# Ledger of designs, part 33: peptides against a protein of PDB entry 4KTY

Target 1, 266 residues: chain A of PDB entry 4KTY
Amino acid sequence: YVLNDIGVIFYGEVNDIKTRSWSYGQFEDGILDTCLYVMDRAQMDLSGRGNPIKVSRVGSAMVNAKDDEGVLVGSWDNIYAYGVPPSAWTGSVDILLEYRSSENPVRYGQCWVFAGVFNTFLRCLGIPARIVTNYFSAHDNDANLQMDIFLEEDGNVNSKLTKDSVWNYHCWNEAWMTRPDLPVGFGGWQAVDSTPQENSDGMYRCGPASVQAIKHGHVCFQFDAPFVFAEVNSDLIYITAKKDGTHVVENVDATHIGKLIVTKQI

## One batch from the design tools (peptide; made by RFdiffusion4, then SolubleMPNN)

Design b1_p11_2_s1 (from b1_p11_2, 4 letters changed)
Fold by OpenDDE base, seed 3:
Structure b1_p11_2_s1 (fold): chain B 266 residues (1-266), chain A 11 residues (1-11)
Amino acid sequence: as target 1 above (266 residues)
Amino acid sequence: QHVLPFPKPAA
């Protein structure tokens, strides 16, 4: 989880799981310097750089370009005319070195690219880390721990009212650390995510959230546990929005989200 | 690419 410089990222569909190789390159020349540069750009105090909680949270913010001119610009428009298509990247090294050289955000990334670069960042700084893929991953954007799907009377999705979305898969990271700020037993793997999804206290970042706490249904612990919990455990609430403004719950699906969570064992 | 269409609710 620290020494491996080549990894496997799971993607695709729950019924057709696919893998792709990713070169983390945490030992390549200039990569450690770039990781330090990232923390410098974040204006992170030196005293905090030894704390994996602070480092992983800062990394979560800085691997994406939003808010702070971080490493990667996300794009999902399938155009990618002003940079490199997300699918063209095969590892973290070229991305990080370009960022260090240009001092500008690199275009473009999607979830596995963000996760790959973030994994390099964590491992480079001595934090054990792995990439996790969640199939049927919920994106709760109204912080109610459920997926509200609004339907027209004909059964079609009302895109104007439906703000929440479900990814067929989403990649994020788990970082290993102690959590002295949490109750005993909630250390170990912590979910962190650099893909810009939701604002967390003023920045597009996510985590560290205790995996053990989430598994036991605890969402009251910092950081962003409700959001991560929703990604893996949200109920789908199908609501018919009537013309008179009334809402009727048509169905509840408690089994769709978080159908499968996969990570490399080594 | 990553967003699947939402299924219709079961009757």
Scores: peptide ipSAE 0.025, ipTM 0.673, DockQ to the pose 0.792
Fold by OpenDDE base, seed 4:
Structure b1_p11_2_s1 (fold): chain B 266 residues (1-266), chain A 11 residues (1-11)
Amino acid sequence: as target 1 above (266 residues)
Amino acid sequence: QHVLPFPKPAA
């Protein structure tokens, strides 16, 4: 998970799984220097740069441009006229080198681009990392550990009544590290996500969250465990918004979110 | 493909 410079990213639909190659390029000229530059831009203390917990959390914040003029600007509006469409990227190298050269955020990324660049960042710094794809991934915006889906009386989804959303797929990273700040057994793979989704203690970042802790329902551990838990295990709550302003729970689906989680084992 | 929200209808 450190030496491989080419990977595969899973995307698409759960019933139509697709793959694309991604060049991480962690050994290419200028890439390590750029990763160090990213930590410099974050004003990260030298003493913390040897701690994978701190490094992965800073990387989670800095791979996205929000808050700190980090590496990538996200765009999901299908209008990419002022940059490169997210689908045009084939690897991390061009993105990171452009960031280092221009010293400005690079346009544009979506989840797999963020995950690809973040994977390079982690591997460059000696942190074993892999990309994870979650099909039917929930985005809990109000921190209630459930996915609220509002319906009109005709049964159509009203996306204006909530900021919660379900993505057909979402990509993030898992990084391998010890967690001396957590109880024994919750080290190993940690979920980290650089796609700007929610504010975490003042910045758009996510993780590291113990995969083992989340798997066993422990959401009280740092960092952002409730959010990651909701991405993979939240219940869908279908709520009909009636004309009289009342809300009625029509259905609860506990099986839809996190239907398939895929990662490359090699 | 780009990341798109997937609204699931009530079942």
Scores: peptide ipSAE 0.036, ipTM 0.723, DockQ to the pose 0.497
Fold by OpenDDE base, seed 2:
Structure b1_p11_2_s1 (fold): chain B 266 residues (1-266), chain A 11 residues (1-11)
Amino acid sequence: as target 1 above (266 residues)
Amino acid sequence: QHVLPFPKPAA
């Protein structure tokens, strides 16, 4: 989880799982220096740099460009004219070295690119880390732990009313650490995510959220446990918005989200 | 690009 510099990222559909190789390159020349530079740009004090809780949370913020001119600019509109298409990247090294050289955010990334670069950052700093792929990954936009899908009377999705969304797949990271700030038993793997999805107390960041806490429904534990819980365990609520302004719940699907969570064992 | 279209209600 620290020594391997090449990995596999799972993507695609739950019924058509695909894999791609990713070079983490945490031992390559200039990568450690770049990771330290990232922490410097975050204005992280020296005392916090030895704390994996703080490091992983700062990393989740800084690997994306939002708020702080971090490493990667996300793009999901299929317009990549001012940079490199997300699919063209094969590893973290070129991205991190470009960031260090240019001192400007690198274009462009999507979830697996964010996860790949974040994995390098964590491993480079001695934090055991792995990439996790969740198929049918929910994005809860209003923090109610459910996916509210608004339908027109004809059964089509009302995109104006529907703010929540579901990814066919989403990649994030798990980092291994103790959690002295949580009750006993909630250390170990912690979910962290650098893909900019939701604002967490003023910044686009996510985690660390205890995997054990999420598994047992302890969404009150810091950090961002409700959001991570919703990604893997939210119900789909289908609501018909009638012309008279009334809302009727048509159906509830408790089995759709988080059908498969996959990670490489090494 | 990675957004899955929402399924219709089953019943």
Scores: peptide ipSAE 0.024, ipTM 0.666, DockQ to the pose 0.783
Fold by OpenDDE base, seed 1:
Structure b1_p11_2_s1 (fold): chain B 266 residues (1-266), chain A 11 residues (1-11)
Amino acid sequence: as target 1 above (266 residues)
Amino acid sequence: QHVLPFPKPAA
């Protein structure tokens, strides 16, 4: 999980799983220096740089450009005129070296690009890390642990009534560390995500969230466990918006979200 | 391929 510099990222759909190669390049010239530079840009105290909890949380913030002029600018509008389309990247090295050279955010990324660069960052700093792909990944925008789907009276989806959405797939990272700040048993793999999805205590970042805690339904532990839990285990709530302004719950689907979670064994 | 956000259709 640290030594492998080439990986596979899963994407596509649950019924049509696809893979792409990604070069992490954590041993390439200039990459370690760039990772240190990222922590410098984050103004991270030297005392915290040996703590994987702090490092992974800072990394989740800094791999995206929001808030702090971090590494990657996300774009999902299919317009990439001022940079490189997310699908054109094949590894982390060019992105990180461009960031180091220009000292400006690199355009553009989406989830697998964020996850790829973040994986390089973690591995470069000696933190065991892997990329995880979740199919039918929920994006809970209002932190209610539900995926609200609003329907018109005719049964058609009204996407304007909620910010909640479901990704056909989403990629994030898991980092291996002890969690002395949590009860015994909740160390090990920690979910961290650098794709800018939601604000966490003032910054677009996510994690580390204990995978074991989430697996056992514990969402009370830092950091961002409710959000990560919702990504993999949200109930779909189908709500009919009546003409009179009332909302009626029509159906609940507890099986759709997180239908498949895939990660490569290294 | 790009990430595509969308809701599940009603069953």
Scores: peptide ipSAE 0.042, ipTM 0.700, DockQ to the pose 0.470

Design b1_p11_2_s2 (from b1_p11_2, 3 letters changed)
Fold by OpenDDE base, seed 3:
Structure b1_p11_2_s2 (fold): chain B 266 residues (1-266), chain A 11 residues (1-11)
Amino acid sequence: as target 1 above (266 residues)
Amino acid sequence: QHVLPFPKPAP
């Protein structure tokens, strides 16, 4: 989880699982220097740079360009005229070296690109890390731990009322660390995510959230456990918004979200 | 990375 410089990222759909190779390149020339530069741009003090909790949280913020002129600009509009399409990247090295050279955010990334670059960052700094893929990944926008899907009377989704969304797949990272700030047993793998999805205490960042805590239904522990829990375990609530302003729950699906979570074993 | 259409509830 530190020494491997080539990985596999799972993507696609739950019924059609696909894989792509990704070169992390954590040992390539200039990559470690770039990771240090990222922390410098974050104005991270030296005392925090040895703490994987702080480093992973800063990394989750800085791998995306939002808030802090971080590494990657996300784009999901299928228009990539001012940069490189997310699908064209094959590894982290070119992205990180471009960032270091230009000192400007690199265009463009989506979840697997963010996860790939973040994985390199973590591994460069000696933090064991892996990429995980969640199929039917929920994006809870209102922090209520459920997916509210508003329907018209004809059964079509009301896009104006429905703010939550479900990705066919989403990639993020798990980083291995002790969590002395949490109860015993909640160390180990921590979910961290650099794809800009939601604001967390003033920045687009996510984690570290204890995987073990989330598996046991604990969402009260720092950081961003409710959001990560929702990604993997949200109920889909189908609500018909009637013309009179009343809401009727038509259906609840507790099995759709987090249908499959996949990661490479090595 | 794509947003899937939400399924209609079963009748």
Scores: peptide ipSAE 0.020, ipTM 0.634, DockQ to the pose 0.892
Fold by OpenDDE base, seed 4:
Structure b1_p11_2_s2 (fold): chain B 266 residues (1-266), chain A 11 residues (1-11)
Amino acid sequence: as target 1 above (266 residues)
Amino acid sequence: QHVLPFPKPAP
């Protein structure tokens, strides 16, 4: 998980799983220097740079450009007129080197690009890391541990009534570390996500959240456990917005979100 | 493929 410089990222649909190669390039010239530069831009204290909890949290913030002029600008509008389309990237090296040379955020990324660059960042700093793909991934914007889906009376989805959304797939990272700040047994793999989705204590960042804690339904542990839990285990609440302004719960689906979570074993 | 929001209708 540290030495492999080429990986596979899973994407697509749950019934049509696709893969793409990604070059992490953590050993290529200038990449480690760029990772150190990222931490410098974050104004991270030297004392914290040896702590994988702090490093992974800072990395989750800095790999995205929001708040702190970090590495990648996200875009999902399918235009990408002022940069490189997310699908054109094949690895982390060009992105990181461009960031280092220009000292400006690189355009553009989506979840697998964020995850790819973040994986390089973690591995460069000696943190075992892997990319995880969640099919039918929920984005809980209201922090209510459920996915609200509003329907018109005709049954069509009204996306204007909520910021909650379900992605056909989403990629994030798991980083291996001890968690002395948590009870025994909740170390190991920690979910971290650099795709800018939600504000976490003032910044667009996510994690580290204990995978073991999430699997056991513990959402009280730092960091961002409720959000990560919702990504993989939210109930879908289908709400019909009636013309008279009333809301009626039509259906609850507890099986749709997180149907498949895939990561490379080697 | 680009990542897009995926609305599902009620079953």
Scores: peptide ipSAE 0.034, ipTM 0.713, DockQ to the pose 0.475
Fold by OpenDDE base, seed 1:
Formats: C-alpha cells, sequence, structure tokens
Structure b1_p11_2_s2 (fold): chain B 266 residues (1-266), chain A 11 residues (1-11)
C-alpha cells in the first residue's frame, strides 16, 4: 500500500464495473518535494507532520482547491474549457508537478482524480493508502443520515426539494493508521476523502473516519463519521410532498445505498 | 461520476 506506484481504480455502474489504470508515481522526481510543498501551503506545523491523523486531514483539505488554493479544481459541467478534462488524466505526477510549478490549482478533477492524487500524497509521506469505490454512494447534504427523495403526488421525483443525491459511484481513500484519540479497536483503515462534497469544521474535507467504528454503527467519533456512514448506509426515504405543503413518508429502502464497495488488494 | 435517477418506490 506504500510501494506500489501504479494502481487500478474501479468506476462505472454496479452492474457494469469498470477499471482504469492510475499512475501514482510517489517515487518520481519532484513528487515528495511537492507533497511537502502542499503541507507548507497548508501552513501545517512541523510538529503535526509526523501525525498521520493530522496529515491525512490536511491532505483531504489540500488536494481540493476549495478554501485554501489546494491542488485540484473540481468540475462536473462537461465543458472543461480552461483546463484538462478529468477523464484525460492518467496519473498523479503531471497534476502535482503542475501545481508545484504554477503554484495555482490545477483544472480539472472529479472523484477518481481527487482519490488518485490523494493516494499519491499519502503514500509519498509513508502512510499506507488505497482507493475505494462505493457504488450507489449517497451524498447526504443535510446531515440527517438519510437520503431524502421527494415525490410529487403523481409519484414523479421532485429533485428541487432536496440537495441529497446518489452517485452511481464515488471514489475516496482509506489510510492505515493508529487512532490513539479513539477507543481501542478503531485504528486501522480510516476513510478520508478529498473530493469537495461537504464542509467539515470550516473546510471542504473529510476524515479520517474509522472504518471499524462506522462498520459497527459508531458515528460519534471524529472525523466526519456521520457523513461517511451516510455514503455507505443511508436509508432512502421516499417522501410525498402534498399540495397542502405536508410531507408524508411513503417508503423506506435500507438496501439500495452502498450496494458494493470495492478496493484493490496489493 | 454521475448522479443516478432515483428509483420509484416499490408498490
Amino acid sequence: as target 1 above (266 residues)
Amino acid sequence: QHVLPFPKPAP
């Protein structure tokens, strides 16, 4: 999880799983320097740079450009006129070197690009890391651990009544570390996500969230466990919006979200 | 990366 410089990222649909190669290049010239530069840009204290909890959280924030002029600008508009379309990237090296040379955010990324660059960052700094893909990944925008789906009285979906959404797939990272700040047993793999989805304590970042804690339904531990839990285990709540303005829960589906989670083994 | 259309609830 540290030495491999080439990986595979899973994407597509749950019924049509696809793979793409990604070159992490953590040993290429200038990449370590760039990772250190990223931490410098984050104004990270030297005392924190030896702590994988702090490093992974800072990396989660800095791999995206939001808030702090980090590495990658996300875009989902299918235009990409002022940069490179996300699908054109084949690895992390060109992105990181461009960031280092230009000292400006690189355009553009989506989840697998964010995950790829973040994986390089983690591995470069000696943190074991892997990319995970979640199919039917929920984006809980209102932090209620539910995926709210509003229906008109005729049964059609009204997408204007909620910001909640379900991705066909989403990629994030897991980083291996001890968690002395958590109860015993909640070390190991920690979910971290650099794709800018939700604000966490003032910045677009996510994690580290204990995978073991989440797996056992513990969402009370730092960081961002409720959000990560919702991505993989949200209930779909079908709500009919009545003409009189009332909302009625019509159905609950507890099986749709997080239908498949995939990661490559070394 | 795309948002899926939401399924209709089962009867």
Scores: peptide ipSAE 0.024, ipTM 0.669, DockQ to the pose 0.920
Fold by OpenDDE base, seed 2:
Structure b1_p11_2_s2 (fold): chain B 266 residues (1-266), chain A 11 residues (1-11)
Amino acid sequence: as target 1 above (266 residues)
Amino acid sequence: QHVLPFPKPAP
């Protein structure tokens, strides 16, 4: 995982899986220097730079530009007038080198770009890492572990009331590490995500969350286990908002979210 | 851009 500098990212739809090549380039000139620069910008103590838990958490914050003038500015509105469209990137190297040179956030990224750059960051610093794609990925914004979908009486989605959302696909990372801060058995792969989705204790960051903990429903384990759990396991709750202000649960779908989770084998 | 439209609830 650490030594492979070329990868494949899965995207598209669950019934129409697509792949794109991504050059991580963790061994290219200036990339290690840039990763160190990122940690410097984060004001990360030297003592923490050897701890993969701290490094991956800082990385999840710093790969996005929110809060800390990190690496990438996200854009999902199809307006990319002040930068590069997310689809134009083919690897991490140009992004990281631009960040180091300009000392300003690079525009623009979406989930696979964030995941690609974050993968480079992790691998460059000696942390085994891979990109994971989740199809039908939930975004729980109120930490209730379910997707509340509010419907008008005509069956259309009430966008004003519906705050939760579902991505057709979402990419994040898994990083391999021991977790001495958790009970025995919850080391190994840890979910980390640099796409700015939710605030985690004051910053847009996510993880590391133990994959084993998520699989066994241990959402009390640090970090951000409830959010990651919801991404892959949340129920869809369809609620009709009546004109009189009452809410009626019409349906619950426990099978829609997390239909398929895909990662490169090697 | 990657947001999936919410499906209609099953009967």
Scores: peptide ipSAE 0.022, ipTM 0.646, DockQ to the pose 0.788

Design b1_p11_2_s3 (from b1_p11_2, 3 letters changed)
Fold by OpenDDE base, seed 5:
Parts: sequence; structure tokens; C-alpha cells
Structure b1_p11_2_s3 (fold): chain B 266 residues (1-266), chain A 11 residues (1-11)
Amino acid sequence: as target 1 above (266 residues)
Amino acid sequence: QHELPFPKPAP
């Protein structure tokens, strides 16, 4: 989880699982320096740099460009003007070195790129890390732990009312660490996500969230456990918006989200 | 683009 510099990222759809090779390159020249530079840009004090909880949280924020001019600019519009299409990247090294050289966010990334770069960052700093792919990954944007899908009376989705979304797949990271800030048993793998999805206490970041805590429904544990829980366990709530303005719950699907979570052992 | 269209509710 630290020494392997080449990995495989799972993507695609649950019924059409695809794999992509990714070069992490955590041992390549300049990469460690770049990771240190990232922490410098985050204004992370020296005392925190030895704490994987703080490092992973800062990394989650800094691997994306939002808020802090971090490493990668996300783009999902399929235009990718003024940069490199996310699919063109084959590893973390070029991205990190470009960031270090230009001192400006690199364009562009999507979830697997964020996860790849973040994986390099974590491993480079000695934190065991892996990439996780969740198929049918929910994005809860109102923190109610469910996907509210609003339907017109004809059964079509009301896009104006429906704010929550579901990714066919989403990649994030799990980092291995002790969690002395949590009850005993909730150390180990921690979900961390650098793809800018939601604001967490003032920054686009996510985690570390205890995987064990989430598995046991402990969404009250820091950090961002409700969001991560929703990504993998949220119910789909289908709500019909009636012409009279009333809302009626038509159906609940508890099986759609998080159908498959895949990670590679390293 | 990773987002899927929302499925219709099951009958």
C-alpha cells in the first residue's frame, strides 16, 4: 500500500467494470518535494505533518483546486478547454510536477485522477492508501442521508427540484491509520476523498471517515461520515410533485446505491 | 461524465 508505484483503478459501470492502469510514482524525483509543497501551500504547521488524520484531511482539500488553489481543477463538461482532458492522464507524476513548477492548479481532473493523485500524496508521505471505486455512488447535497428524486406526474425526473445525484461510479481513497480521536475499533481504513463534491466545514474536502464506523452506522464520527455513508448506503426516495404543490413519496429503493465497492489489494 | 440518469421507480 506504500511501496507499489503502479496501480489499477476500477471504473465504468457495475455491469461493465473497466480497469485503468495508473502510475503513482511516489518515488520519482520531485514528488516528495511536491507533496511537501502541497502541505506548505495549505499552511500546515510542522506538528500536524506527522499526523495522518490531519495530513489526509489536508490532502483531501489540497488535491482539489477549490478554496486553496490546490493541485487539480475538476471538469465534467466534456470540453476541457485550456488543459488536458482527464482521460489523457496516465499517472500522478506529471500532474504533481506541473503543479510544483507552475504553482497553479492543473487542468483537468475527474474522480479517478483526483484519487490517483491523492493516492500518490498519501503513499509518498508514508500513509498506506488505496483507491476505492463505488458503483452507483450517491451524492447527497442536503445532508439528509437519502437521495431525493423528484418526479413529475408523468414520471419524468424534475431536474429543478432534484438536487441529489448518483454517479455510475466514483473513486475515492482509503487511508490506513489509527484513530485515537474515535472510540476503540474505528481505526484502520479511513475514507478520504479529494474530488470536490461537498463543502466540509468551510472547504471542499472529505474525511477521514472511519470505514468501520460507517459500516456500523456511526455517522456521528468525524469526519464527514454522513456524506460517505450516503455515498454507499443512501436510499433513493422517489417523490412525485403534484400539480397542487404537494409531494407524495411514491417509492423507496434501498438497493440501488453502493451496489459494488471495489478495491485492489496491494 | 460519470453521472447516470436517474432510474424510473420500479413498478
Scores: peptide ipSAE 0.027, ipTM 0.690, DockQ to the pose 0.833
Fold by OpenDDE base, seed 1:
Structure b1_p11_2_s3 (fold): chain B 266 residues (1-266), chain A 11 residues (1-11)
Amino acid sequence: as target 1 above (266 residues)
Amino acid sequence: QHELPFPKPAP
């Protein structure tokens, strides 16, 4: 989880799982220096740099360009005219070296690119890390731990009534660390996500959230456990929007979200 | 030509 510099990222559909190679390159010239530079740009105190909780949270924020001129600009418009299409990247090295050289955010990334670069960052700093892919990944925009799907009276989906969405797949990271700030048993793998999805205490970042805590239904622990929980365990709430403006819950599906979570084993 | 591994809204 630290020494392997080549990885596999899972993507595609739950019924058509695909794999993509990714070169992390954590041992390549200039990469460690760039990771230190990222922490410098974040103005991270030296005292915090030995704490994987703080490092992973800062990395979650800094791998995306939002808020802090971090590493990668996300784009989902299918144009990508002012940079490199997300699909063109094959590893973290070129991205990180470009960031270090230009001192400006690199264009463009999507979830697997963010996860790839973040994985390099974590591994460079001695934090065991892996990429995980969640199929049928929920994006809970209103922090209600459910996915609201609004239907017209005719049964057609009205996508304008909610910002909630479900991705066919989403990639994020898990980082291994102790969590002395949490109850005993909630150390180990922590979910962290650098793809800018939701604001967390003033910045686009996510985690570290205890995987064990989430698995046991504990969402009260820092950081961002409700959001991560929702990604993997949201109920789909089908709501009919009536002409009179009333909303009626028609159905609840508790099995659709998080249908498959995949990670490479070493 | 590039691979198109872009995430999409699930059906």
Scores: peptide ipSAE 0.108, ipTM 0.744, DockQ to the pose 0.087; fails the geometry check
Fold by OpenDDE base, seed 3:
Structure b1_p11_2_s3 (fold): chain B 266 residues (1-266), chain A 11 residues (1-11)
Amino acid sequence: as target 1 above (266 residues)
Amino acid sequence: QHELPFPKPAP
């Protein structure tokens, strides 16, 4: 079994799907050492390093710089003057080697960069992994499994009241593993995400969440299944906030989120 | 960038 060291990442919009190449470089010199270093920085015990559940969860935390001085600093404000613009990266190797050398978080990443680096990390440690792109990806900020969109009376979005957001696309990873901690049938592909989006039990991390469980509507299983479910299947609830303080549901859209999920086979 | 403006509900 040979893992590809070059991949394709899907991005753009559902009506204008785009692709970019990404060099994972999991076999290049220094990359394995860097992955081990990442786990060392996480203070991960040796006994856990052979468990893909623990490794993928730690990886989801450590590929982002939040909480633990992990690998990548995210930036979404178009200000990249103090580092490398996310769009300039073409692979994981330079990022990981810079992290290992500097021992400081690398600037900057966005979802596909996080996913690319995380994919390298997983593959380097022997975990089958792929990048997944979700078009119209929901970011549930209040953990209610729906997207609450508040509208002014004129129909414009009230940005102050609307905390949830929808990405035109979002990239995360799926890692293949058994899940002895879950009921039979919920092993296989597990969603994991290193893009810092929401706090999960004290850290910005996500997963592993059973893809099969989520597909069948099971959100009660560890880890972060509700969040991942919301990313791909949230209803959009359009609520008009009236001046008198009353809320009126104007529309419910159950088809907008997760219109297309694309992944390349390993 | 990555964020798409929310669609307005159909009238």
Scores: peptide ipSAE 0.025, ipTM 0.678, DockQ to the pose 0.774
Fold by OpenDDE base, seed 2:
Structure b1_p11_2_s3 (fold): chain B 266 residues (1-266), chain A 11 residues (1-11)
Amino acid sequence: as target 1 above (266 residues)
Amino acid sequence: QHELPFPKPAP
């Protein structure tokens, strides 16, 4: 639903689940105007603004600053000298109002900040939305639906060869909508993600991907189903790179990724 | 911040 303006975001470790409060503030003065401004900056056609599929996809692109000078600049290097540390934010309102006032991307965000702001955006526009936290969340960067972990002969990870990564946790959003562009039964909750992770047809965006489709392995359904599927259900493939240049698969772990997916009840 | 080190392969 869209009425609750305060939420809880889950984070931490799968064995040490933590929560933080987040103020969405979708009813605060200037927030709806800012959401409309975001769509204006995206040059979104008026006819598309009533379509939750288009709105959520545009939102996933515009909540991050990449490509289009969207709302938030991500930073994961613990250097936040030119802005606000991601951990200092407690809600969406200050971020969105700063964006509207300055007309420049706001620094800085990480996944829960992106998810918080995106949740506000969706709810402001009448799209039921919630934040989802996935523990042991995979980032597949080559769309092969698996995590390729390259090891040296000593068993250490070869960082040069290993391009895929696993987050201890990652936050994204689910938005409720019908999917007339998909077969019957694949409406309802749709995964959308504004944290810039992978390029999707020219922009850093993700979704909407049908949760039902993902659960049933239908990765051919738009949008970005393979990526979302990999986040929650990829196998870890441990590959030893030998000195002679050969690769040997040492182990496959099908249980590590997506151990727990948590969301607050609506 | 959020990246988890890869586990060692199981024997």
Scores: peptide ipSAE 0.023, ipTM 0.655, DockQ to the pose 0.822

